# Designs tried in a protein design run: peptides against a protein of PDB entry 7MKK. Part 87

Target 1, 71 residues: chain A of PDB entry 7MKK
Amino acid sequence: SMKEKVKAKLVEIRKFVPFIRRVRIDFQDTLSKVQGHRLDALVNLLDREDVSMSSLNKIEVIIDKLRTRFN

## One batch from the design tools (peptide; made by RFdiffusion4, then SolubleMPNN)

Design b2_p28_5_s4 (from b2_p28_5, 12 letters changed)
Fold by OpenDDE base, seed 5:
Structure b2_p28_5_s4 (fold): chain B 71 residues (1-71), chain A 28 residues (1-28)
Amino acid sequence: as target 1 above (71 residues)
Amino acid sequence: SMKKKLEESDQIAEEAEEAVKELDKELS
């Protein structure tokens, strides 16, 4: 079901929360205040259980871009 | 309070959705 797919996707995306937090801290002096706040907001969003598949897919793309730039 | 928690939750969702949009643009 779609509900099961969303739950599975959320579990997979949450595996990258430590990475996002690390980027936020390690590059705090490089990131603008707005960018830092946005990363914090992403982490907070992933603590929720009512995240849509559309949002999760977009977050996955963002994580991929972060991994490319910040290893 | 439950009301405060709900308000905080709604703010998190709103800010995060905007963050998703803007980060996607900035990292393109």
Scores: peptide ipSAE 0.220, ipTM 0.671, DockQ to the pose 0.203
Fold by OpenDDE base, seed 4:
Structure b2_p28_5_s4 (fold): chain B 71 residues (1-71), chain A 28 residues (1-28)
Amino acid sequence: as target 1 above (71 residues)
Amino acid sequence: SMKKKLEESDQIAEEAEEAVKELDKELS
């Protein structure tokens, strides 16, 4: 079901929470305050159980871009 | 209160959705 797919996707994306937190801290002096806040917001969103598939897909793209730029 | 917690949760979701949009734009 779509619900099961969303849950599975959420589990996979949550594996990158430590990476997002590392980017937030390691580049805190480079990132603007608003950028830092946005990364915090992403982490907070991923703690929720009602995240949509569309949001999860967008977050995956963001993570890929972060990996490209920040290793 | 339960009402306050719900409002906080909704605010988190709203901010996060905006963050997704803006980060995607900035990292393009």
Scores: peptide ipSAE 0.224, ipTM 0.673, DockQ to the pose 0.208
Fold by OpenDDE base, seed 1:
Structure b2_p28_5_s4 (fold): chain B 71 residues (1-71), chain A 28 residues (1-28)
Amino acid sequence: as target 1 above (71 residues)
Amino acid sequence: SMKKKLEESDQIAEEAEEAVKELDKELS
């Protein structure tokens, strides 16, 4: 079901929370306050259970871009 | 208190949706 797919996707995306936190901390001095806040908000969103597939897909793209830029 | 918690949850969702949009734009 779609519900199951969303749950599975959420589990997969949550695996990158430690990475996002790492970027947030390691590059805190080079990130703007707004950028830091946005990363925090992203992590907070992933704590929720009602995240849409659309949002999860967008977050995945963001994570890919972060991985490219911040290794 | 329950009302406040719900409002906080809504705020988190709103901020996160904006964050997703803006981060995607900035990292493009």
Scores: peptide ipSAE 0.222, ipTM 0.670, DockQ to the pose 0.207
Fold by OpenDDE base, seed 2:
Formats: C-alpha cells, structure tokens, sequence
Structure b2_p28_5_s4 (fold): chain B 71 residues (1-71), chain A 28 residues (1-28)
C-alpha cells in the first residue's frame, strides 16, 4: 500500500538524520541563522509520522545536495 | 493542552515544508 511505501521511505530517510544534525553543527559558523533553522526544521519534520511521499522525495534530493557540498 | 500540541505540531509541519522548499532552492 501507499501507506506502507511512505513508512518504508521514511525509515530510509531517517537514516540521514544524524548526518543532517552533523552538518548543522559542523558548519554552524558558516551557515546563516535561517539556514541553521531550516536544517533543524527538516530534522523535526522527519520525527513526524504524517510526512508525504512528495516531501520525502524532496528531502532525499536535499540530502543528496548536502552530501555533495558538505561531504 | 491538546489544542496547543496540535497547533505546535501544525506549525512544525508548516515550517518544515517551507524549509524543504527554500533549501531545495538554495542548494540548486
């Protein structure tokens, strides 16, 4: 079901929460306040159970971009 | 209260959705 697919995707994306948190901390001095807040908001979103597949796919793209820029 | 928790939850969702949009734009 779509619900099961969303849950599976959420589990996979959540594996990158530690990475996002590390980016937030490691680059705190180079990130703007708003950028830091946005990363925090992203982590908070991933704590929710009602995240859409569309949002999860967008977050995956964002994570890929973060990995490219922040290793 | 339950109402306050729901409001906070909704606010988190709204902020996060905006964050997704803006981060995607900034990292493009």
Amino acid sequence: as target 1 above (71 residues)
Amino acid sequence: SMKKKLEESDQIAEEAEEAVKELDKELS
Scores: peptide ipSAE 0.226, ipTM 0.674, DockQ to the pose 0.209

Design b2_p28_6_s1 (from b2_p28_6, 9 letters changed)
Fold by OpenDDE base, seed 2:
Structure b2_p28_6_s1 (fold): chain B 71 residues (1-71), chain A 28 residues (1-28)
Amino acid sequence: as target 1 above (71 residues)
Amino acid sequence: SKGERESDEITDELMKAFGITDEDVAAA
């Protein structure tokens, strides 16, 4: 089911939470305030279970872009 | 669901903050 697929994808995406936290902290002076706030929101979002698959797919792209730009 | 819509809103704002476009997502 889509619900099970979302849960599985969420588990995989959550593996990047430590990386997101590190970007947020290590590049705090480089990030704009809005960028920092949005990363905080992302971490909080990933604590939730009710997340859309579309969001998770976009988050995967976002993480890739963060990795390209910040390590 | 409401939660899913909220997640989409948060994600869309995040994409805007980092200049990530729908084209980037489509190309993934």
Scores: peptide ipSAE 0.755, ipTM 0.940, DockQ to the pose 0.890
Fold by OpenDDE base, seed 5:
Structure b2_p28_6_s1 (fold): chain B 71 residues (1-71), chain A 28 residues (1-28)
Amino acid sequence: as target 1 above (71 residues)
Amino acid sequence: SKGERESDEITDELMKAFGITDEDVAAA
């Protein structure tokens, strides 16, 4: 089911939470205030269970962009 | 659901903050 797929995808995306936290801290001086706040929001979002598959797909792209720019 | 809509709002703001477009998502 889609619900099961969402849960599985969420588990995979959560593996990147430590990376997101590190980007937030290590590049705090490079990130704008809004970018920092949005990364904080992302970490908090990933603590939630009620997340859409659309959001998870977008987050995957966001993480890829962060990896490209911030190692 | 409400939670899903909130997640979409958060992710949309994230995309804007980092200059990520719908085209980027579609092309991924």
Scores: peptide ipSAE 0.754, ipTM 0.940, DockQ to the pose 0.892
Fold by OpenDDE base, seed 1:
Structure b2_p28_6_s1 (fold): chain B 71 residues (1-71), chain A 28 residues (1-28)
Amino acid sequence: as target 1 above (71 residues)
Amino acid sequence: SKGERESDEITDELMKAFGITDEDVAAA
């Protein structure tokens, strides 16, 4: 089911939370204030269960872009 | 659901903050 797929993808995306936290801290002086706040919001979002598949697909792309720009 | 709409709002703002577009998502 879609619900099962969402939960499975959420588990995989959560594996990147430590990376997101490191980007937020290590590049705090490089990131704009809004970028830092949005990364904080992302970490908080990934604590939730009620997340859309659309959001998870977007987050996957965001993480890839962060990896390209920040290691 | 309400939670899903909130997640979409957060991710949309995140995309804007880093210059990531719907085209980037579609191309993935």
Scores: peptide ipSAE 0.755, ipTM 0.940, DockQ to the pose 0.905
Fold by OpenDDE base, seed 4:
Structure b2_p28_6_s1 (fold): chain B 71 residues (1-71), chain A 28 residues (1-28)
Amino acid sequence: as target 1 above (71 residues)
Amino acid sequence: SKGERESDEITDELMKAFGITDEDVAAA
């Protein structure tokens, strides 16, 4: 089911939370205030269960872009 | 659901903050 697919995808995306936290801290002086706030929101979002598959797919792309720019 | 709509809003703002476009998502 889609619900099960969302849960599985969420588990995989949560593996990147430590990376997101490191970007937030290590590049705090480089990030704009808005960017920093949005990364904080992302970490908080990933604590939730009620997340859309659309969001999870977007987050995967966001993580890839963060890796390209910051590591 | 309401929670899903909230997640979409958060992720859309994330994309804007880092200059990530729908084209980037579609290309993935």
Scores: peptide ipSAE 0.755, ipTM 0.940, DockQ to the pose 0.879

Design b2_p28_6_s2 (from b2_p28_6, 11 letters changed)
Fold by OpenDDE base, seed 3:
Structure b2_p28_6_s2 (fold): chain B 71 residues (1-71), chain A 28 residues (1-28)
Amino acid sequence: as target 1 above (71 residues)
Amino acid sequence: SSGEKESDQITDELMKALGITDEDVEKA
């Protein structure tokens, strides 16, 4: 089911939370205030279970962009 | 659900803040 797929994908995305936190801290001075705040919101979001598949797909894109820009 | 809508808003706003375009999403 879609619900099961969402749960499985959420588990995989959560593996990147440490990376997101590191980007947020290591590049705090490079990020704008809004960028930093939105990254904080993302980390908080990933603690929740009620996340859409659309959001999870977008988060994968976000993670890829963070990798290309910040390693 | 309301929670899913909120997640969509959070991710959309973050994408905007990072300058991620629709083209970026299509390429990924």
Scores: peptide ipSAE 0.707, ipTM 0.919, DockQ to the pose 0.853
Fold by OpenDDE base, seed 1:
Structure b2_p28_6_s2 (fold): chain B 71 residues (1-71), chain A 28 residues (1-28)
Amino acid sequence: as target 1 above (71 residues)
Amino acid sequence: SSGEKESDQITDELMKALGITDEDVEKA
């Protein structure tokens, strides 16, 4: 089911939380204030169970962009 | 759901803040 797929993808995306936290801290001076705040919001979002598949797909793109720019 | 809409808003705002475009999403 879609619900099962969402939960499975959420588990995989959560594996990147340590990376997101490191980007937020290590590049705090490079990131704008709004970028930093939005990354904090992303980390908090990933603690939730009620996340759309659309959001999870977008988060994969975000992680790829962070990796390209920061590591 | 309300929670799903909130998740979409959070991710959309982050994508905007990072300058991620529709082209970036298309290439993914």
Scores: peptide ipSAE 0.707, ipTM 0.919, DockQ to the pose 0.865
Fold by OpenDDE base, seed 4:
Structure b2_p28_6_s2 (fold): chain B 71 residues (1-71), chain A 28 residues (1-28)
Amino acid sequence: as target 1 above (71 residues)
Amino acid sequence: SSGEKESDQITDELMKALGITDEDVEKA
Protein backbone atom coordinates (compact mmCIF):
# COMPACT_ATOMS: atom_id res chain seq x y z
CA SER B 1 0.00 0.00 0.00
CA MET B 2 0.97 3.64 -0.37
CA LYS B 3 0.94 4.00 3.40
CA GLU B 4 3.54 1.26 3.76
CA LYS B 5 5.64 2.79 0.97
CA VAL B 6 5.61 6.16 2.71
CA LYS B 7 6.68 4.59 6.00
CA ALA B 8 9.53 2.75 4.30
CA LYS B 9 10.73 5.90 2.51
CA LEU B 10 10.51 7.89 5.73
CA VAL B 11 12.77 5.37 7.49
CA GLU B 12 15.35 5.80 4.73
CA ILE B 13 15.17 9.60 4.73
CA ARG B 14 15.54 9.75 8.52
CA LYS B 15 19.00 8.20 8.13
CA PHE B 16 20.11 11.62 6.83
CA VAL B 17 18.93 13.59 9.88
CA PRO B 18 22.41 13.59 11.47
CA PHE B 19 23.85 14.96 8.22
CA ILE B 20 21.21 17.70 8.03
CA ARG B 21 21.91 18.69 11.64
CA ARG B 22 25.64 18.90 10.95
CA VAL B 23 25.11 21.12 7.89
CA ARG B 24 22.87 23.39 9.94
CA ILE B 25 25.51 23.79 12.67
CA ASP B 26 28.78 23.70 10.73
CA PHE B 27 27.61 26.22 8.12
CA GLN B 28 25.42 28.38 10.33
CA ASP B 29 27.48 31.47 9.47
CA THR B 30 27.26 30.74 5.73
CA LEU B 31 23.54 29.99 5.64
CA SER B 32 21.07 32.83 5.65
CA LYS B 33 18.71 33.12 8.60
CA VAL B 34 15.89 31.91 6.39
CA GLN B 35 17.87 28.89 5.22
CA GLY B 36 18.76 27.99 8.78
CA HIS B 37 15.17 28.25 9.95
CA ARG B 38 13.96 26.11 7.05
CA LEU B 39 16.54 23.41 7.82
CA ASP B 40 15.35 23.38 11.42
CA ALA B 41 11.81 22.95 10.15
CA LEU B 42 12.93 20.03 7.98
CA VAL B 43 14.48 18.21 10.93
CA ASN B 44 11.31 18.72 12.95
CA LEU B 45 9.20 17.50 10.03
CA LEU B 46 11.11 14.22 9.90
CA ASP B 47 10.05 13.47 13.48
CA ARG B 48 6.46 13.25 12.23
CA GLU B 49 4.76 10.34 10.51
CA ASP B 50 2.17 12.30 8.52
CA VAL B 51 4.42 13.20 5.57
CA SER B 52 3.51 12.95 1.90
CA MET B 53 5.43 10.83 -0.58
CA SER B 54 5.86 14.00 -2.64
CA SER B 55 7.61 15.67 0.28
CA LEU B 56 9.87 12.69 0.84
CA ASN B 57 10.92 12.68 -2.82
CA LYS B 58 11.67 16.40 -2.66
CA ILE B 59 13.69 15.90 0.53
CA GLU B 60 15.92 13.48 -1.37
CA VAL B 61 16.66 16.27 -3.85
CA ILE B 62 17.32 18.68 -1.00
CA ILE B 63 19.77 16.27 0.62
CA ASP B 64 21.62 15.87 -2.68
CA LYS B 65 21.95 19.64 -3.01
CA LEU B 66 23.17 19.97 0.56
CA ARG B 67 25.87 17.37 -0.09
CA THR B 68 26.93 19.16 -3.26
CA ARG B 69 27.23 22.54 -1.56
CA PHE B 70 28.29 21.73 1.98
CA ASN B 71 29.87 18.25 2.07
CA SER A 1 -4.44 15.25 4.69
CA SER A 2 -3.67 18.38 6.69
CA GLY A 3 -0.36 16.94 7.83
CA GLU A 4 0.65 16.04 4.31
CA LYS A 5 -0.18 19.55 3.11
CA GLU A 6 1.98 20.99 5.87
CA SER A 7 4.86 18.71 4.88
CA ASP A 8 4.54 19.91 1.29
CA GLN A 9 4.66 23.53 2.43
CA ILE A 10 7.76 22.97 4.56
CA THR A 11 9.62 21.23 1.75
CA ASP A 12 8.56 23.80 -0.86
CA GLU A 13 9.70 26.67 1.35
CA LEU A 14 13.07 25.03 1.94
CA MET A 15 13.54 24.35 -1.76
CA LYS A 16 12.90 28.03 -2.49
CA ALA A 17 15.31 29.10 0.25
CA LEU A 18 18.04 26.87 -1.22
CA GLY A 19 17.34 27.94 -4.81
CA ILE A 20 16.27 24.48 -5.91
CA THR A 21 14.20 24.72 -9.09
CA ASP A 22 11.60 22.50 -10.70
CA GLU A 23 14.25 21.52 -13.23
CA ASP A 24 16.44 20.22 -10.42
CA VAL A 25 13.59 18.04 -9.20
CA GLU A 26 12.76 16.79 -12.68
CA LYS A 27 16.27 15.66 -13.57
CA ALA A 28 16.87 14.02 -10.21
Scores: peptide ipSAE 0.706, ipTM 0.919, DockQ to the pose 0.870
Fold by OpenDDE base, seed 2:
Structure b2_p28_6_s2 (fold): chain B 71 residues (1-71), chain A 28 residues (1-28)
Amino acid sequence: as target 1 above (71 residues)
Amino acid sequence: SSGEKESDQITDELMKALGITDEDVEKA
């Protein structure tokens, strides 16, 4: 089911939470305030279970963008 | 659901803040 697929995808995406937190902290002075706040919101979002598959797919793009810019 | 819509809003706003474009999404 889509619900089970979302749960499985969420488990995989959560593996990147430490990376997201690291970017948020290590590049705090480089990030704008809004960027920092949005990253905080992302981390909080990933603690939730009610997340759409579209969001999870977008988060993969976000993670790739963060890797490109921040290693 | 309402929660899913909220998640979409959070991700959309973050993508905007990071300057992620539709082209970036297409390359994924």
Scores: peptide ipSAE 0.708, ipTM 0.920, DockQ to the pose 0.829

Design b2_p28_6_s3 (from b2_p28_6, 11 letters changed)
Fold by OpenDDE base, seed 3:
Structure b2_p28_6_s3 (fold): chain B 71 residues (1-71), chain A 28 residues (1-28)
Amino acid sequence: as target 1 above (71 residues)
Amino acid sequence: SKGAEESDKITDELMEALGITDEDVKAA
């Protein structure tokens, strides 16, 4: 079911939370204020269970972009 | 759901802040 797929993808995306936190901290001076705030919001979001598949798909792209820019 | 809607908002705002477009998502 879609619900099961969402839960499975959420588990996988949560594996990147440490990476997101590191980007947020290590590049705090490079990131704009709004970028930093939005990354904080992302980390908080991933602590929740009620996340859409659409969001999770977009977060995969976001993580890829963060990796490209900051790693 | 309400939570899913909130997740979409948070995600969209972050994408905007990072300059990531829907085209980037489609291309991935």
Scores: peptide ipSAE 0.697, ipTM 0.919, DockQ to the pose 0.898
Fold by OpenDDE base, seed 1:
Structure b2_p28_6_s3 (fold): chain B 71 residues (1-71), chain A 28 residues (1-28)
Amino acid sequence: as target 1 above (71 residues)
Amino acid sequence: SKGAEESDKITDELMEALGITDEDVKAA
């Protein structure tokens, strides 16, 4: 089911929370204020269970871009 | 759902802040 797929994707995406936190802190002086705030919002979002599959797919792309730029 | 809409908003705002476009998502 879509619900189970979302749950599985969310579990995988949550594995990157430590990475996102490290980017936020290690590059705080490089990131704009708005970028930092949005990354904080992303971390908070990933504590929720009600997240769309669309969002989770986009977050995978975001993580890839963060890795390219910052790791 | 309301939660799904909130997740989309947060995600879209982050993409905008990082300069990530819908084309980037489509290309992935």
Scores: peptide ipSAE 0.696, ipTM 0.919, DockQ to the pose 0.897
Fold by OpenDDE base, seed 5:
Formats: sequence, structure tokens, C-alpha cells
Structure b2_p28_6_s3 (fold): chain B 71 residues (1-71), chain A 28 residues (1-28)
Amino acid sequence: as target 1 above (71 residues)
Amino acid sequence: SKGAEESDKITDELMEALGITDEDVKAA
């Protein structure tokens, strides 16, 4: 089911939470206030179960972009 | 669901803040 697929993908995406937190902290002075706030919101979002597959797919792209820019 | 819609909002706002477009997502 889509619900099970979402849960599985969420598990995979959550593996990057430590990385996202590190980007948020390590580059706090480089990021704009808006960027920082949105990264905080992302981390908080990933604590939740009710996340769309569309969002998870986009988050995967976001993580790739963060890795390119900040790693 | 309302939660899923909220996730979309949060994700879209972050994409905008980082300059990531729907085109980037489509290309990936």
C-alpha cells in the first residue's frame, strides 16, 4: 500500500536527519534566516508520520542539493 | 490528509528558500 511505501521511505529519509541538523548548525551564519527556519521545519516534519510521498520525494532532492552545497 | 498537505507546504517553502525548483525535482 501507499501507506506502507510512505513509511518505508520515511525510514530512509530519516537517516539523513543528523546531516540536516549538522548543515543547519554548521552553516547557521551562512544560511539566511529564512533558510535556517525552513531547515528547522524540515527536521520537525520528519518526526511526524503524516507526510506525503510527494514531499518525501522532494526531500530526497533537497538532501542531494544540501550535500552538493554543504558537503 | 491535513498532515500531508502541511508536509507539502513545508517542503515547498524549503525548496523556495534554497532555490530548488520543480524543474530540479523533475530532472532528478
Scores: peptide ipSAE 0.698, ipTM 0.919, DockQ to the pose 0.866
Fold by OpenDDE base, seed 4:
Structure b2_p28_6_s3 (fold): chain B 71 residues (1-71), chain A 28 residues (1-28)
Amino acid sequence: as target 1 above (71 residues)
Amino acid sequence: SKGAEESDKITDELMEALGITDEDVKAA
């Protein structure tokens, strides 16, 4: 089911939570306040199970962009 | 669902803040 696919995708995306947290902290002075707040919101979002597949696909792109820019 | 809508909002706001566009998503 789509619900099970979402849960499986969440497991994979959550592997990057430590990376997102490190970007948030290590580059706090480089990030704008709004960028920092949105990254905090992302981490909080990934703690939830009610996330759309569309969002998870976009988050993969976000993580790729963060890796390119910060790691 | 409400949860899905909230996730979309949070994700879209973050994309906007980081300058990531829908074209970036399509290209991935």
Scores: peptide ipSAE 0.694, ipTM 0.919, DockQ to the pose 0.895

Design b2_p28_6_s4 (from b2_p28_6, 10 letters changed)
Fold by OpenDDE base, seed 2:
Structure b2_p28_6_s4 (fold): chain B 71 residues (1-71), chain A 28 residues (1-28)
Amino acid sequence: as target 1 above (71 residues)
Amino acid sequence: SEGEKESDRITDELMEAFGITDEDVKAY
């Protein structure tokens, strides 16, 4: 089911939470306030179960872009 | 669902904050 697919994708995306937290802290002086707030929101979002597959697919791209810019 | 709509909103705001476009997502 789509619900099970979302849960499986969420498990994979959650593996990047430590990375997101590291970016948030390590680049705090480089990030704008809004960017920092959005990263905080992302971490909080990933604690939820009621997320769309569309969101998770986009988050995967976002994480890739963060890695390109901040690692 | 309302929760899914909220996740989409948060995600869109993330994309905007980092200059990530739908084209970027499509290309991925």
Scores: peptide ipSAE 0.764, ipTM 0.939, DockQ to the pose 0.898
Fold by OpenDDE base, seed 1:
Structure b2_p28_6_s4 (fold): chain B 71 residues (1-71), chain A 28 residues (1-28)
Amino acid sequence: as target 1 above (71 residues)
Amino acid sequence: SEGEKESDRITDELMEAFGITDEDVKAY
């Protein structure tokens, strides 16, 4: 089911939370305040269960872009 | 759901903050 797919995808995306936290801290002086706030919001979002598959797909792209720019 | 709408809002704001577009998502 889509619900199970969302749960599985969420588990995979959560594996990147440590990376997101490191980007947030290590590049705090490079990031704008808005960017920092959005990364904080992302970490908080990933604690939730009621997340759309669309969001998870977008987050995957975001993480890829962060990896390209920051590691 | 309301939760899903909230997640979409947060991710859209995040994309905007880092200059990531829907085209980037389509290409991924």
Scores: peptide ipSAE 0.763, ipTM 0.938, DockQ to the pose 0.918
Fold by OpenDDE base, seed 3:
Structure b2_p28_6_s4 (fold): chain B 71 residues (1-71), chain A 28 residues (1-28)
Amino acid sequence: as target 1 above (71 residues)
Amino acid sequence: SEGEKESDRITDELMEAFGITDEDVKAY
């Protein structure tokens, strides 16, 4: 089911939370204030269970772009 | 759900902040 797919995707995305936190801290002086705030919001979002598959798909792309730019 | 709508808002704001487009998402 879609619900089970969301749960599985969320588990996989949560594996990147340490990376997101590191980007937020290590590049704090490079990131704009808005970018920093959005990364904080992302970490908080990933603590939730009620997220859309659309959001999770977008977050995968976001993480990939962060890895390209900051790792 | 309301929670899903909130997640969509947050992710859209993230994409905007880092210059990520819908085309980027489609290509991934």
Scores: peptide ipSAE 0.763, ipTM 0.938, DockQ to the pose 0.878
Fold by OpenDDE base, seed 5:
Structure b2_p28_6_s4 (fold): chain B 71 residues (1-71), chain A 28 residues (1-28)
Amino acid sequence: as target 1 above (71 residues)
Amino acid sequence: SEGEKESDRITDELMEAFGITDEDVKAY
């Protein structure tokens, strides 16, 4: 079911939370205030279970972009 | 659901903050 797919996708995306936290701290002086706030929001979002598959697909791309720009 | 709508909002704001567009998502 879609519900099960969402849960499975969340498990995979959550593996990047440590990376996101490191980007937030290591590049704090490079990131704008809004960017920092959005990364904090992302980490908090990934603690939730009620997330759309659309969001998860976009987050996957976002993480890819972060990896490209911030190692 | 309301939770899903919230996730969509947060995600869209995140994309905007880092200059990530729908085209980027489509190409991925």
Scores: peptide ipSAE 0.763, ipTM 0.938, DockQ to the pose 0.899

Design b2_p28_7_s1 (from b2_p28_7 with S6K V12R E13K D17E E18P D26L)
Fold by OpenDDE base, seed 4:
Structure b2_p28_7_s1 (fold): chain B 71 residues (1-71), chain A 28 residues (1-28)
Amino acid sequence: as target 1 above (71 residues)
Amino acid sequence: SIDFSKLSSEERKELEEPFLDELLELLE
C-alpha cells in the first residue's frame, strides 16, 4: 500500500537526519541564517509521522544537494 | 521560524510543500 511505502521511505530518509544535523552545525558559518533555520525545520519535519511521499521525494533531492555541496 | 513539531496536521500539510520548494531553491 501507499501507506506502507510512505513509512518505508520515511525510515530511509530519516537515516540522513544525523547528516543534516552535522551539516547544519559544521557549516553554520557558511550557511545563511535562513538556510540554517530551514535545515532545523527539515529535521523537525522528519520527526513527524505524516510526511507525504511527494515531500519525502523532495527531501531526498535536498539531501542529495547537501551531500554534493557539503560532503 | 517554522517548527513543524508544533503544527497541527492541517497546518503542516499547508506549509510543508512550500517550505520544501523554498529550501530546494535556497540550495541551488
Scores: peptide ipSAE 0.711, ipTM 0.933, DockQ to the pose 0.873
Fold by OpenDDE base, seed 2:
Structure b2_p28_7_s1 (fold): chain B 71 residues (1-71), chain A 28 residues (1-28)
Amino acid sequence: as target 1 above (71 residues)
Amino acid sequence: SIDFSKLSSEERKELEEPFLDELLELLE
């Protein structure tokens, strides 16, 4: 089901939460406060259980961009 | 700043996509 697919995708995306946290910490002095807050917000969004597939796909792109710029 | 963990489902739904779109644009 689509619901099951969303849950599976969420589990996969959550594997990158430690990476997002590391970017937030390692580049804390480089990032603006608003950028840091946005990364924090991204993490707490991924703490939710009701994230849509569309959002999870966007977050995957965001993670790729973070990896390109910060790792 | 936004704290999604404290939002209702309706509030989350309203703010989530604009937030992600803005973040995508910021990282372009």
Scores: peptide ipSAE 0.712, ipTM 0.934, DockQ to the pose 0.845
Fold by OpenDDE base, seed 1:
Structure b2_p28_7_s1 (fold): chain B 71 residues (1-71), chain A 28 residues (1-28)
Amino acid sequence: as target 1 above (71 residues)
Amino acid sequence: SIDFSKLSSEERKELEEPFLDELLELLE
């Protein structure tokens, strides 16, 4: 079902939360203040259980951009 | 700043898409 697909996608995306946290800390001086705050907000968004598939797909793109720039 | 963990489902839905779109732009 679509609900099961969303749950599976959320589990996979959450595997990158430690990476996002590390980028936030390790590159604190490189990131702008607003970028840092947005990354904090991204992490607490991923703590929720009601994130949509559309949002999860956008978050995957965001993670790809972070990986390209920061590791 | 936004703390999504403190928002209701309705408040989250209103802020989520604009937040993600803005973040995508910030990282370009």
Scores: peptide ipSAE 0.708, ipTM 0.932, DockQ to the pose 0.861
Fold by OpenDDE base, seed 3:
Structure b2_p28_7_s1 (fold): chain B 71 residues (1-71), chain A 28 residues (1-28)
Amino acid sequence: as target 1 above (71 residues)
Amino acid sequence: SIDFSKLSSEERKELEEPFLDELLELLE
């Protein structure tokens, strides 16, 4: 089901939460204040159970951008 | 300063997409 697919995707995306946290901290001086705040909010969003597939797909792109710039 | 953990499902839905779109733009 789509519900199961969303939950599976969420589990996979959550594997990157430690990476997001590390970027937030390790590059705190490089990131703008707003970028830092948004990364904090991103982690908070991923703590929820009701994130949509559309959002999870966007978050995947965000993670790719973070990896490109910071890893 | 959005804190998604404190939002209702309806509030989250309102803010989530604009937030993600902004973040995508910020990381360009």
Scores: peptide ipSAE 0.711, ipTM 0.933, DockQ to the pose 0.882

Design b2_p28_7_s2 (from b2_p28_7, 8 letters changed)
Fold by OpenDDE base, seed 2:
Structure b2_p28_7_s2 (fold): chain B 71 residues (1-71), chain A 28 residues (1-28)
Amino acid sequence: as target 1 above (71 residues)
Amino acid sequence: SIDFSKLSSEEIKKLEEPFLDELLKLLE
């Protein structure tokens, strides 16, 4: 089911939460305030259960951008 | 700013994609 697919994808994306947190802290002085706040908000979003598949796919792209720029 | 930890499921579904689109632009 779609619900099961979303839950599985969410579990996979959550594996990157420590990375997002590390970027937020390690590059705190490089990130703008708004970027930092949005990364904090992203982590909070990933703590919730009601993230759509479309959103999870976008978050995957965001993580790729973070890895390219910050790791 | 958005605090997803305090939002209902319905509010999250309405706000999450616009939020993510903005974040994508911020990271360009």
Scores: peptide ipSAE 0.770, ipTM 0.948, DockQ to the pose 0.834
Fold by OpenDDE base, seed 1:
Structure b2_p28_7_s2 (fold): chain B 71 residues (1-71), chain A 28 residues (1-28)
Amino acid sequence: as target 1 above (71 residues)
Amino acid sequence: SIDFSKLSSEEIKKLEEPFLDELLKLLE
């Protein structure tokens, strides 16, 4: 079901939370304050269960952008 | 700023996509 797919995708995306936290800290001087605050908010969002598949797909794109710019 | 840890499920569903769209633009 779609609900099961969302849960599975959320589990996979959560594996990148340590990476997001690391980017936030290691590149704190490169990131703007607003960018840093938004990354903190993103981590908090990923702790919640009510994230849609559309949102999870966008988060995956965000992670790809972070990987491209910050290793 | 948004603190998703404090929001209800209903509020998160309203705010998550515009938040993510903004973040995508910030990282361009």
Scores: peptide ipSAE 0.770, ipTM 0.948, DockQ to the pose 0.842
Fold by OpenDDE base, seed 3:
Structure b2_p28_7_s2 (fold): chain B 71 residues (1-71), chain A 28 residues (1-28)
Amino acid sequence: as target 1 above (71 residues)
Amino acid sequence: SIDFSKLSSEEIKKLEEPFLDELLKLLE
């Protein structure tokens, strides 16, 4: 079901939470304040249970951009 | 500043997409 697919995707995306946290901390001086705040908010969002598939797909793109720019 | 930890599920559904779109732009 779509619900199960969303849950599975959320589990996979959450594997990157430590990476997002590390980028936020390690590059704190390079990131703008707004970028840092948004990364904090992103981590908080990923702690929630009801994130849509569309959002999860966008978060995946964000993670890819973070990897490209910061690792 | 959005604090998703304090929002209801309904509020998150309304705010998450615009938030993520903005973040994508910030990372261009």
Scores: peptide ipSAE 0.770, ipTM 0.948, DockQ to the pose 0.854
Fold by OpenDDE base, seed 5:
Formats: sequence, C-alpha cells, structure tokens
Structure b2_p28_7_s2 (fold): chain B 71 residues (1-71), chain A 28 residues (1-28)
Amino acid sequence: as target 1 above (71 residues)
Amino acid sequence: SIDFSKLSSEEIKKLEEPFLDELLKLLE
C-alpha cells in the first residue's frame, strides 16, 4: 500500500540524519546562518511520523545536493 | 524559523513542502 511505501521511504531517509547533522556541524563556517538553521529544522522534521511521499522525495534531492557539495 | 518538533501533524503537512522548496533554493 501507499502507506507502507511512505513508511519504508521514511526509514530509508532517516538513515541520512547522522550525515545531515555532521554537515551542519563540520561546515558551519561555510554554511550561511539560514542554511544552518534550515538543516536543523530538516532533522527535526525527519523525527516526525507524518511526512508525505512528495516531501520525502524532495528531502532525498536535498541529501544528494549535500553529498555533492560536502562529501 | 519553523520548529517542526512543536507542530501538529496537520500543521506539518501544511508547511513541510514550502519549507523544503525554500531549502532546495538555498542549496543551489
């Protein structure tokens, strides 16, 4: 079901939370203040249960951008 | 700034995509 797919996707995306936290800290001097604050907010969002598939797909793109620039 | 840890599920559904779109632009 779609509900099961969303849950599975959320589990996979949450595997990147440690990476997002590390980018936020390791590159704090490179990131703007607003970028840093938004990354903090992103981590908080991923702690919640009700995230749509559309949002999860966008978060995946964000993670890809972070990997390209910071890893 | 948005604090998702303090929002209801309904409020998150309203704000999450605009938030993510802005973040995508910030990372261009």
Scores: peptide ipSAE 0.770, ipTM 0.948, DockQ to the pose 0.831

